# Peptides against a protein of PDB entry 2AUS, part 102

Target 1, 323 residues: chain A of PDB entry 2AUS
Amino acid sequence: ADIKREVIVKDDKAETNPKWGFPPDKRPIELHIQYGVINLDKPPGPTSHEVVAWIKRILNLEKAGHGGTLDPKVSGVLPVALERATRVVQALLPAGKEYVALMHLHGDVPEDKIRAVMKEFEGEIIQRPPLRSAVKRRLRTRKVYYIEILEIDGRDVLFRVGVEAGTYIRSLIHHIGLALGVGAHMAELRRTRSGPFKEDETLVTLHDLVDYYHFWKEDGIEEYIRKAIQPMEKAVEHLPKIWIKDSAVAAVAHGANLTVPGIVKLNAGIKKGDLVAIMTLKDELVALGKAMMSTQEMIERSKGIAVDVEKVFMPRDWYPKLW

## One batch from the design tools (peptide; made by RFdiffusion4, then SolubleMPNN)

Design b2_p16_7_s3 (from b2_p16_7, 8 letters changed)
Fold by OpenDDE base, seed 1:
Structure b2_p16_7_s3 (fold): chain B 323 residues (1-323), chain A 16 residues (1-16)
Amino acid sequence: as target 1 above (323 residues)
Amino acid sequence: SMEEERLKKVLEYLAK
C-alpha cells in the first residue's frame, strides 16, 4: 500500500475549471459526511455490523458499510464508509492488513528458536478458513508480508504482522505453534492497519463520535466532526489512479466507460484487470472500475475503453455535460 | 517516534 506509484502525464496542458466539482477540502460539512469514511477504533465485544449500526444511529445516517470484518473480540482499525461513499469499501476489502497479535505458547521454547521459526512464516503460507467464516473452506495461499516480534515474555509472544487480505492470524499462530512443537493459540488481536487507514490522528472511538456530533448539533461547532470523517478519496489512496479531463467527468459520472482520450495522467504499472480509481484533476473520486488496458496501452493507444466503470461515486451534476 | 507512540497505545490497550 505504501508503494509510491510513478505518475505518467499524457496531457501536460490540461486545465481544470475551479468552479466545477467539490474537492475533498472544499465540501460543506453535510456533503463531507455524505462522501465520508470514519477511521474507527472498533472496541472489543461488538460485531463490526453492530458498530456500523451504532455509527448510523449516532450520526443519523441511512447507509454505512465497513472496510473488512473484525471479529467481536478484535479491536482496532475499522474503516466505516458513510452514505454515498458506502460502496468505497470495495477498495478496502482487497487491501493489505496489519495486526498486533499476542500468541500464547503451550510449552517452553527458547527465544532464538521462536525468532527463527516465526521468520520462516514470512512469505507464502497455506491456510484453511475457520468453520465460522462465510468463505468457502478450502486450502488457499496467503502472503505474510512481514513479521516483527515486539516482545517475548516466557510463553507470550507479542508481534506485528502485515498480511494479504483474508489471512487468518489465528490460523497463522496455530501453524507457528505446530512448527515450534509445543502448540499455540491467539490470546489477543488488534488491527493496526487496513490499506490507507492506520493508527494515527484520524483514528476515533464511538465515544468521540457521540461527543463530536453533539458539539456540531448543539453548539454549532463542526470542526471536530469534520476532522473525525475522512473524505472518501482517502479510501482509494492505495489504488492506482487515472486522472481525467473535465470534459470526461460528466460522462463517467453517468456510468460511461472511460475512453483513452479522456486520460490526462495515470499511474505506472496498471495491468489489465486491476481495480483503479478514476479521479478528476482536483483529486475528486469519480468512479472505481476495472482496467481494460495496461498503463503502456493507455499511453500508446489513441482510442478504446481504458476502464470498465463499475461503481460511480460522483453526482452527475458536479461537472457539466460537454458532449 | 510516532510509531513508538502507536506501539505504546496498542500495548496499553492489550494490557487492559
Scores: peptide ipSAE 0.005, ipTM 0.432, DockQ to the pose 0.047
Fold by OpenDDE base, seed 4:
Structure b2_p16_7_s3 (fold): chain B 323 residues (1-323), chain A 16 residues (1-16)
Amino acid sequence: as target 1 above (323 residues)
Amino acid sequence: SMEEERLKKVLEYLAK
C-alpha cells in the first residue's frame, strides 16, 4: 500500500471545473455516507458477515460489504464499504494485510533459534487453504513480506507479519512450529492493516458507530459520523491511478471504456491486466477497470482503449456530457 | 432477533 508511484503528466494544461463533481472533502453528509468506507475495529466473536449486517442496521443502510473476511475469533481492521461504495471491496480483497499474532510453542526453544527460523519464513511460502475456506483446497504460493518479532516470553512469541492477501497465519504458525521441532499454534490474531486501512485515528468500533449515528440523528451533530466514515477514494489509494479530463468523466460514468485521449496523468508501472482506479482531476473515483495498455503504451499511443471499465462508482450526472 | 441479541452482547462487551 505504501508504494509511492511516480505520476507522469501527459497534459499539463488540463484544468478542472470547480462546479462539477463532489470531491471527497466536499460531500454533504448523506452523500458522504453513500460513498463511504468504515475502518471498523471488528471485535472477536462475530463473523465478518454479522458485523456488516449490524453496521447496516445501526446506520440504516440497504447495502454494505467488507474488504476481506476476518475469522470470528480475529479482531481488528475490517474495511466496510457502504451503499454506493459497496463494490469498492474489489480493490481491497487483493490488498496486502498485516497482522499481530501470538504464537504459542509446544516446547522450549532458545530465543536465537526462534528468531533464526522465523526469518526463514520471510518470502514465498506454500500454503494449503484450511477446510473452512470456500476456496478450493489447492496448494498455492503466498508472499510473507516481513516478520517482525515484537516479544518473546518463554513459549509465547508475539510478532507482526505482513502478508499477501489470502495468506493463512494459522498455517504459517503451524509450519513455524514444525520447523522449530516442538510444534506451535495460533493463540491470538489481530489484523492491523488491510491495504490502505490501518490502526489509526480512523479506526472505529461498533459502539462508536451507535453513538455517532445517535449524535447525528437525535442531536443534529454531524461531525462524529462524518469522521467515522472515510470517502470511498481511501479504498483505492493503493491502486495505480489514471486521472482523466473533465470531458471524459461523464462517458466513463456511463460505462464507456477509457480511451487514451481522455488521460491527463497516470502512475508509472501500470501493466496490461492491472486493476486501476480512474480518477477525476479532483481525486474523485469514477470507476475501477482493467488496464488494456501499459503506462508506456498509454503515453506513446494517441488512441485506443486504455482501460476496460468494470465497475462505475460515480453518478452519471456529476459531470456534464461534453460530446 | 438472535442477531439483535448478539449485537447487544457485542456492544455490552465493547463498552467495558
Scores: peptide ipSAE 0.024, ipTM 0.653, DockQ to the pose 0.099
Fold by OpenDDE base, seed 5:
Structure b2_p16_7_s3 (fold): chain B 323 residues (1-323), chain A 16 residues (1-16)
Amino acid sequence: as target 1 above (323 residues)
Amino acid sequence: SMEEERLKKVLEYLAK
C-alpha cells in the first residue's frame, strides 16, 4: 500500500470547475455517509458478516460490505464500505494485510534459532487453505513481505507480519513450528492493516459508532460521525490512478469506457489488466476499471480505450454532459 | 433478536 507511484502529466493545461462534483472532504454529512468507509476495530467473537449487519442497523443503512474477512476470534482493522460505496471493497480484497500474532511454541528453542528460521519465511511460501475456507483447497503460493519479531518470552513469540491477501497466519505459524522442530500454534491474532486502512486516529469501535450516531441524531452534532467515516476514495489510495478531464467525467459516470483523450494525468507502471481507479481532478472516485493499455501506451496513443469501466461510483449528475 | 443480544454483549464487552 505504501508504494509511491510516480504521476505522469499528459495535459498540464487541464483545469477543473470548482462548481462541479463533491470533493471527498466537502460532502454534506448524508452524502458523506452514502460514499463512506468505516475503519472498524472488529472485536473478537462476532463474524465479519455479523459486524457488518450491526453497522447497518446502528447507522440505519440498507447496504454495507467488508474489505476482507476476519475470523470470529480475530480482532482489528476491518474496513466496512457503506451504501453507494459498498462495492469499493473489491479494491480492498486483494490489498496486502498486516497482523500482529502471538505464536506459542510447543518446546524450548534458542532465540537465535527462532530468529533465523522466521527470517526464512520472508518471501514466497506454500500454503494450503483451511478446511473452513470457501476457497478451493489447492496448494498456492503467498508472499510474506516482512516478519518483524517484537518480543520473545520463552515459548511465546510476538511478531508483526506483512502478507499478501489470503495468507493464513495460522498456517504460517504451524509451518514455522514444524521448521523449528517443536511445533507451534497461533495463540492470538490481530489485524493491524488492510491496504490503506491501519491502526490510526480513524480506527473506531462499534461503541463509538453508536455514540457518534446518537450525537448526530439527538444532539445535532455531526462532527463525530463525520470523522468516524472515511470517504470511499480512501479505499482506492493503494490502486494506480488515472485522472480525467471534466468533460469525460459524466460519460464515465454513465458507464462509458475511458478513452485516451480523456486522460489528464496517470500513475506510472500501469499494466494491461490492472485494476485502476478513475479519478476527477478533485480526487473524486468516478469508477473502477480494468486497464486496457499500459501507462506508456496511454501516453503515446492519441485514441483508443484506456480503461474498461467495471464499476461506476459517481452519480451521473455531479458533472454535466459536455458531449 | 439473537443479533440484538449479541450486539449488546459486544458493546458491553467494548465498554470495559
Scores: peptide ipSAE 0.027, ipTM 0.491, DockQ to the pose 0.099
Fold by OpenDDE base, seed 2:
Structure b2_p16_7_s3 (fold): chain B 323 residues (1-323), chain A 16 residues (1-16)
Amino acid sequence: as target 1 above (323 residues)
Amino acid sequence: SMEEERLKKVLEYLAK
């Protein structure tokens, strides 16, 4: 999520009509909720599915979905996409994750050896999914991006870990314990990041949501619930983006594939097959799709399908049909 | 419902 992507401009004269669309910062509260994502602090105890069901009840919603399962005992960052934004979670499922974990060792190990062995687990690791996972129990590789030891107190090791999506921290800790020769288990786990969502001022509890919804519905104060819900565009910040002409927006919103002439600007480093976000010039999410060209091909070509549109988010009427 | 009782317990836990 922290990788600043270069922006390549194809059409420096392209303007946007201020009368069309609803920019993320200018949505009425009802529309903001319909296209919202909550950065939820999931409590320990409930399943991620139970928490989503509770959010739907609290906020009187028909639909919601989460950006990647946390086990019942695991707390922290659970993005919950609301209503019309529900399917934006598909952008978050493959996103990197960060955790803070407490590992308890089953024997005494010198601190220098703990540090040395944990450093060897940075990079590619082999994991077997746990029995409780709905995922096929095939051995698979996963990336550990970094391990940062925060504290060592005898047999207790507190550490931060950045991992590829679907890395099992419990399995990582088990393997670290085996490599140390004493064994280990996961005592505590908190997710501190899920792609663009992290522990910051946007993190809210279930209690906060109850109170903020009450303040809106009974007291007419929308400020709190507005701040507690992020625009759906937050959920695609980590993706490569393609910005399109106003004249192309309605076509894409109707499910048409994006063609090269519709592109105003795009991120560098798009590869064929990448998941990309199609944006308006007002940074509104139109759709998610699969890149059918690289960035270079999208620059050099005058025609062709740039993006196979997989999921439309924008309503069909926000921009006029110009055909 | 068991779900409402769980929600209540979670909210009571978060208020501590």
Scores: peptide ipSAE 0.024, ipTM 0.651, DockQ to the pose 0.099

Design b2_p16_7_s4 (from b2_p16_7, 7 letters changed)
Fold by OpenDDE base, seed 2:
Structure b2_p16_7_s4 (fold): chain B 323 residues (1-323), chain A 16 residues (1-16)
Amino acid sequence: as target 1 above (323 residues)
Amino acid sequence: SAAEERLAAVREYLAK
């Protein structure tokens, strides 16, 4: 999520009409909720699905979805997309994750050996999904981006780990324990990051949501509930972006594929097949789609389908039809 | 030990 992407400008004269659309920071509270994502601090105990069902009841919502399952016993960062934003979770499922884990060793191991062996688990690892996973139990490679040992106290090892989506920390700890020769198990686990969502001032509890909804509905104070809900555009910050002309927005909002002439600016390093976010010049999410061209092809070509539009988020009426 | 107290606090934090 922290990859700074260069922005290449194709049309430096492109302007946007301030009367069209609803920029993320200028949505009325009801519309902000309809296009919202909560950075939830999931408590230990409930399933991610139970927590989503509670949020729907607390906030009186018809639809919601989460950006990647946490096991019942696992706490921390669970992005929950609301109402019309529900489908934005597709951008979060493949996103990298960070955890803080407590590993308990089943024997005594010198600290230097713990540090050396855990460093060997940075990079590509082979995993098999747990029995209880809906994922097919095939061997697969996953990337461990980093392991940071925070504290070692005898047989207890506290560490931060950044991983590719669908890496099982319990399985990682089991394999580390085997490599150490003594065995190990996961004592505790918290997710500290899910793509662009992390432990910061946007992290809220279920209790916070109850209070903030009450302050809005009973006291008329919208400030707290507004702050507790992020715009859906937050959920696509980690994706490569393509910004489009005002004249292209309504067509894409109707489900038309993005063609090269509609592009104003784009991120560098887009490859054919990448998931991309199509944005307005006001940084509003129009749609998610599959890149049909590289960044270079989108620069060099005058015509053709740049993005196969898969999921539209923007309403059809926010921008006028200009075709 | 000071390390045990820190680990206990972290376990409590991770269990919240």
Scores: peptide ipSAE 0.017, ipTM 0.488, DockQ to the pose 0.046
Fold by OpenDDE base, seed 5:
Structure b2_p16_7_s4 (fold): chain B 323 residues (1-323), chain A 16 residues (1-16)
Amino acid sequence: as target 1 above (323 residues)
Amino acid sequence: SAAEERLAAVREYLAK
């Protein structure tokens, strides 16, 4: 999510009609909800699926989905995509995660040794998924991006950890305990980040959602529920982007593949096979797709399929058909 | 509970 991507302009004369589409900040409240993602503070106790079911009940929604399971006992950042945005969660599954964890050691260890051993777990680690995981229990490598020790109080170690998607913090703590020679277990875990979603002013509780929905429905005040729901475009901020001409938007919204002539600007460093977000010049999400060319090929070529469109989000009528 | 106190301490640390 923190990778600054250079933007390469291919057509510097391309303009957008302000009358077409619904930019993320210009959606009526009902449409904003239909294309929304909640940065939910999941409480400890319920499953991620129970929490999604409660949100659907609170907000009177037909569909919703979460951006990656938290265990029942785990609290914190759970992105919940709503209605027409439900499938945007596929962009969040591969995104990096951050946690704050409390590790309890089963013996006394000098602080200097704790710090030295935990630093050795930065980088590539070998993990086996736990028995309860739906993931096949094969050994796999995962990246630990950073470990920051926040506090050491005797046998209790509070730390922040940034990890590749599908890293098991419980397994990490178990291996740290083995390396320390005394053993350890995970006492507490909170997720503080899921890709572009973090603990910030956009984080809301289930209680906040009840109150904010009431203020809208009973008092006619939409401001609170509008702020509590992020546009679906936030869920793709960490992806490489391709911005397209207004004349290409309706075709892509109908499920046509993006061709090279439709590109106005794009991020550097796109590789063939990457998941990319196709955007309008107003930063509206049109579709997710698989890059069929590199950034370099999309610049150098005059024609060909740039993106294989896998999932359309934009309605077909937001932009006119110009073909 | 000891779990609630530890969770409160984690929240206090994150609020700083």
Scores: peptide ipSAE 0.008, ipTM 0.429, DockQ to the pose 0.045
Fold by OpenDDE base, seed 4:
Structure b2_p16_7_s4 (fold): chain B 323 residues (1-323), chain A 16 residues (1-16)
Amino acid sequence: as target 1 above (323 residues)
Amino acid sequence: SAAEERLAAVREYLAK
């Protein structure tokens, strides 16, 4: 998520009409909720599905979905996409995750050995998914981006870990314990990051949501519920972006593929096959799609399909049909 | 012990 992507401008003269669309910061509260994502602090105990069901009840919603399952006992960052934004979770499923984990060792190990062995688990690791996973139990490689030891207290090791999506921290800890020669298990786990969502001022509890919804519905105070819900565009901040002309927005919103002439600016480093976010010049999410060209091809070519549009989010009427 | 108190605080943090 923190990868600064260069922005390449193709059309520096492209303007946007301020009367069209609804920028993420200018949505009426009802529309903001319809295109919202909650950075939920999932409590320990309930399943991620139960928590999503509770949010739907609290906020009187028809639809919601989460950005990747947390086990019942695991707390922390659970992005919950609301209503029309529900399918933006597709962008979050492949996103990197961060956790803080408490590992309990089954024997005494010198601190220097703990530090040395845990550092060896940075990089590519081989994992077998647990039986409870919806993923077919096959050996697979996963990336551990970093391990930061926060505290060592005898047999208890607190650490922060950044991982590729679908890395099992329980399995990582088991393998660390084997490498240490004493064995280990995961005592506690909290997710501190899911792509662009982290522990920050946007993190809210189920209790906060109850209160904030009450303040809005009974007291007429929308400020709290507005702050508790992030715009769906937050859920795509980690993706490479393509910004399009106002004249192309309605076509893409109708499910047409993005063609090269519609591109105003784009991120560097897009590869063919990448998941990309198609944005307006007001940073509104129009659609997610698969890049059919590299950034370089999108710059050099005058025509062709740049993005195969897979999922439209923007309503068809936010921008006029200009074709 | 001060270590047990820190570990309890860590567990509480992870249980939030």
Scores: peptide ipSAE 0.014, ipTM 0.445, DockQ to the pose 0.047
Fold by OpenDDE base, seed 3:
Structure b2_p16_7_s4 (fold): chain B 323 residues (1-323), chain A 16 residues (1-16)
Amino acid sequence: as target 1 above (323 residues)
Amino acid sequence: SAAEERLAAVREYLAK
């Protein structure tokens, strides 16, 4: 979400028919839910899978999935993609994360030394995944984008940290404690961000979802449940985008690869192998795919496969077949 | 202290 990407226009004469598709803000409530993502405030205690099962029960859904596991004791931002949007979570797994953590030191350390040492952990760090991780326990590098100390109270250090996906905050705190010479452990942890999802007015509880669903089903008031669910397009805001002609939409919705002639505009800085979002000119998500060309190649070439389409989201009937 | 009260409020927030 924070990555500003230039938009390069390839076809400035391309228009879109307003009668085709369903823009994110124009979906009927049932369709909005089918293509929705909840910015859930996960409570401490339950697993991320239990919380997803409860959401499915509350909202009477067949399918849902979460944008990256939080440990049972960890609260905060858990994106939950619904029904037809369920697989959009694949865009959130590699996204950066932010946490607020409480670190407890095992000895007394001057505040100036705490601040100096924690600043040294910004940048590239070496981590070993914990025993319970499904990831192979090999040493790996991870980025710490920033550390912001919020409060120091004796041996308790409250801080905000922005990290690359799959950075272990428990391991970071352990290494900070070693560098301070006294040792440390993680006392508390909350996730405050997962890619484009953060603590804002869109954050909702399980209790909110119960009430908002009741207001819709029993009282006929859809406003609350509509606001509690974000369009699936929110889950791809951090990805590079390619916008396509109306004539290309139905082909991509049928699972055809995107070819260069279908491109109207695109973000700068796309590399071969990048995960990209294929969008309509109305900012509807058609599909996710792997870039087969750079941005420069997509501009310069007249033909070829631009994107290998991996996952279609848009229904086949929202746009007519124009091929 | 005002710091202890803030830290307690944050611990409560992190535990919710």
Scores: peptide ipSAE 0.010, ipTM 0.481, DockQ to the pose 0.048

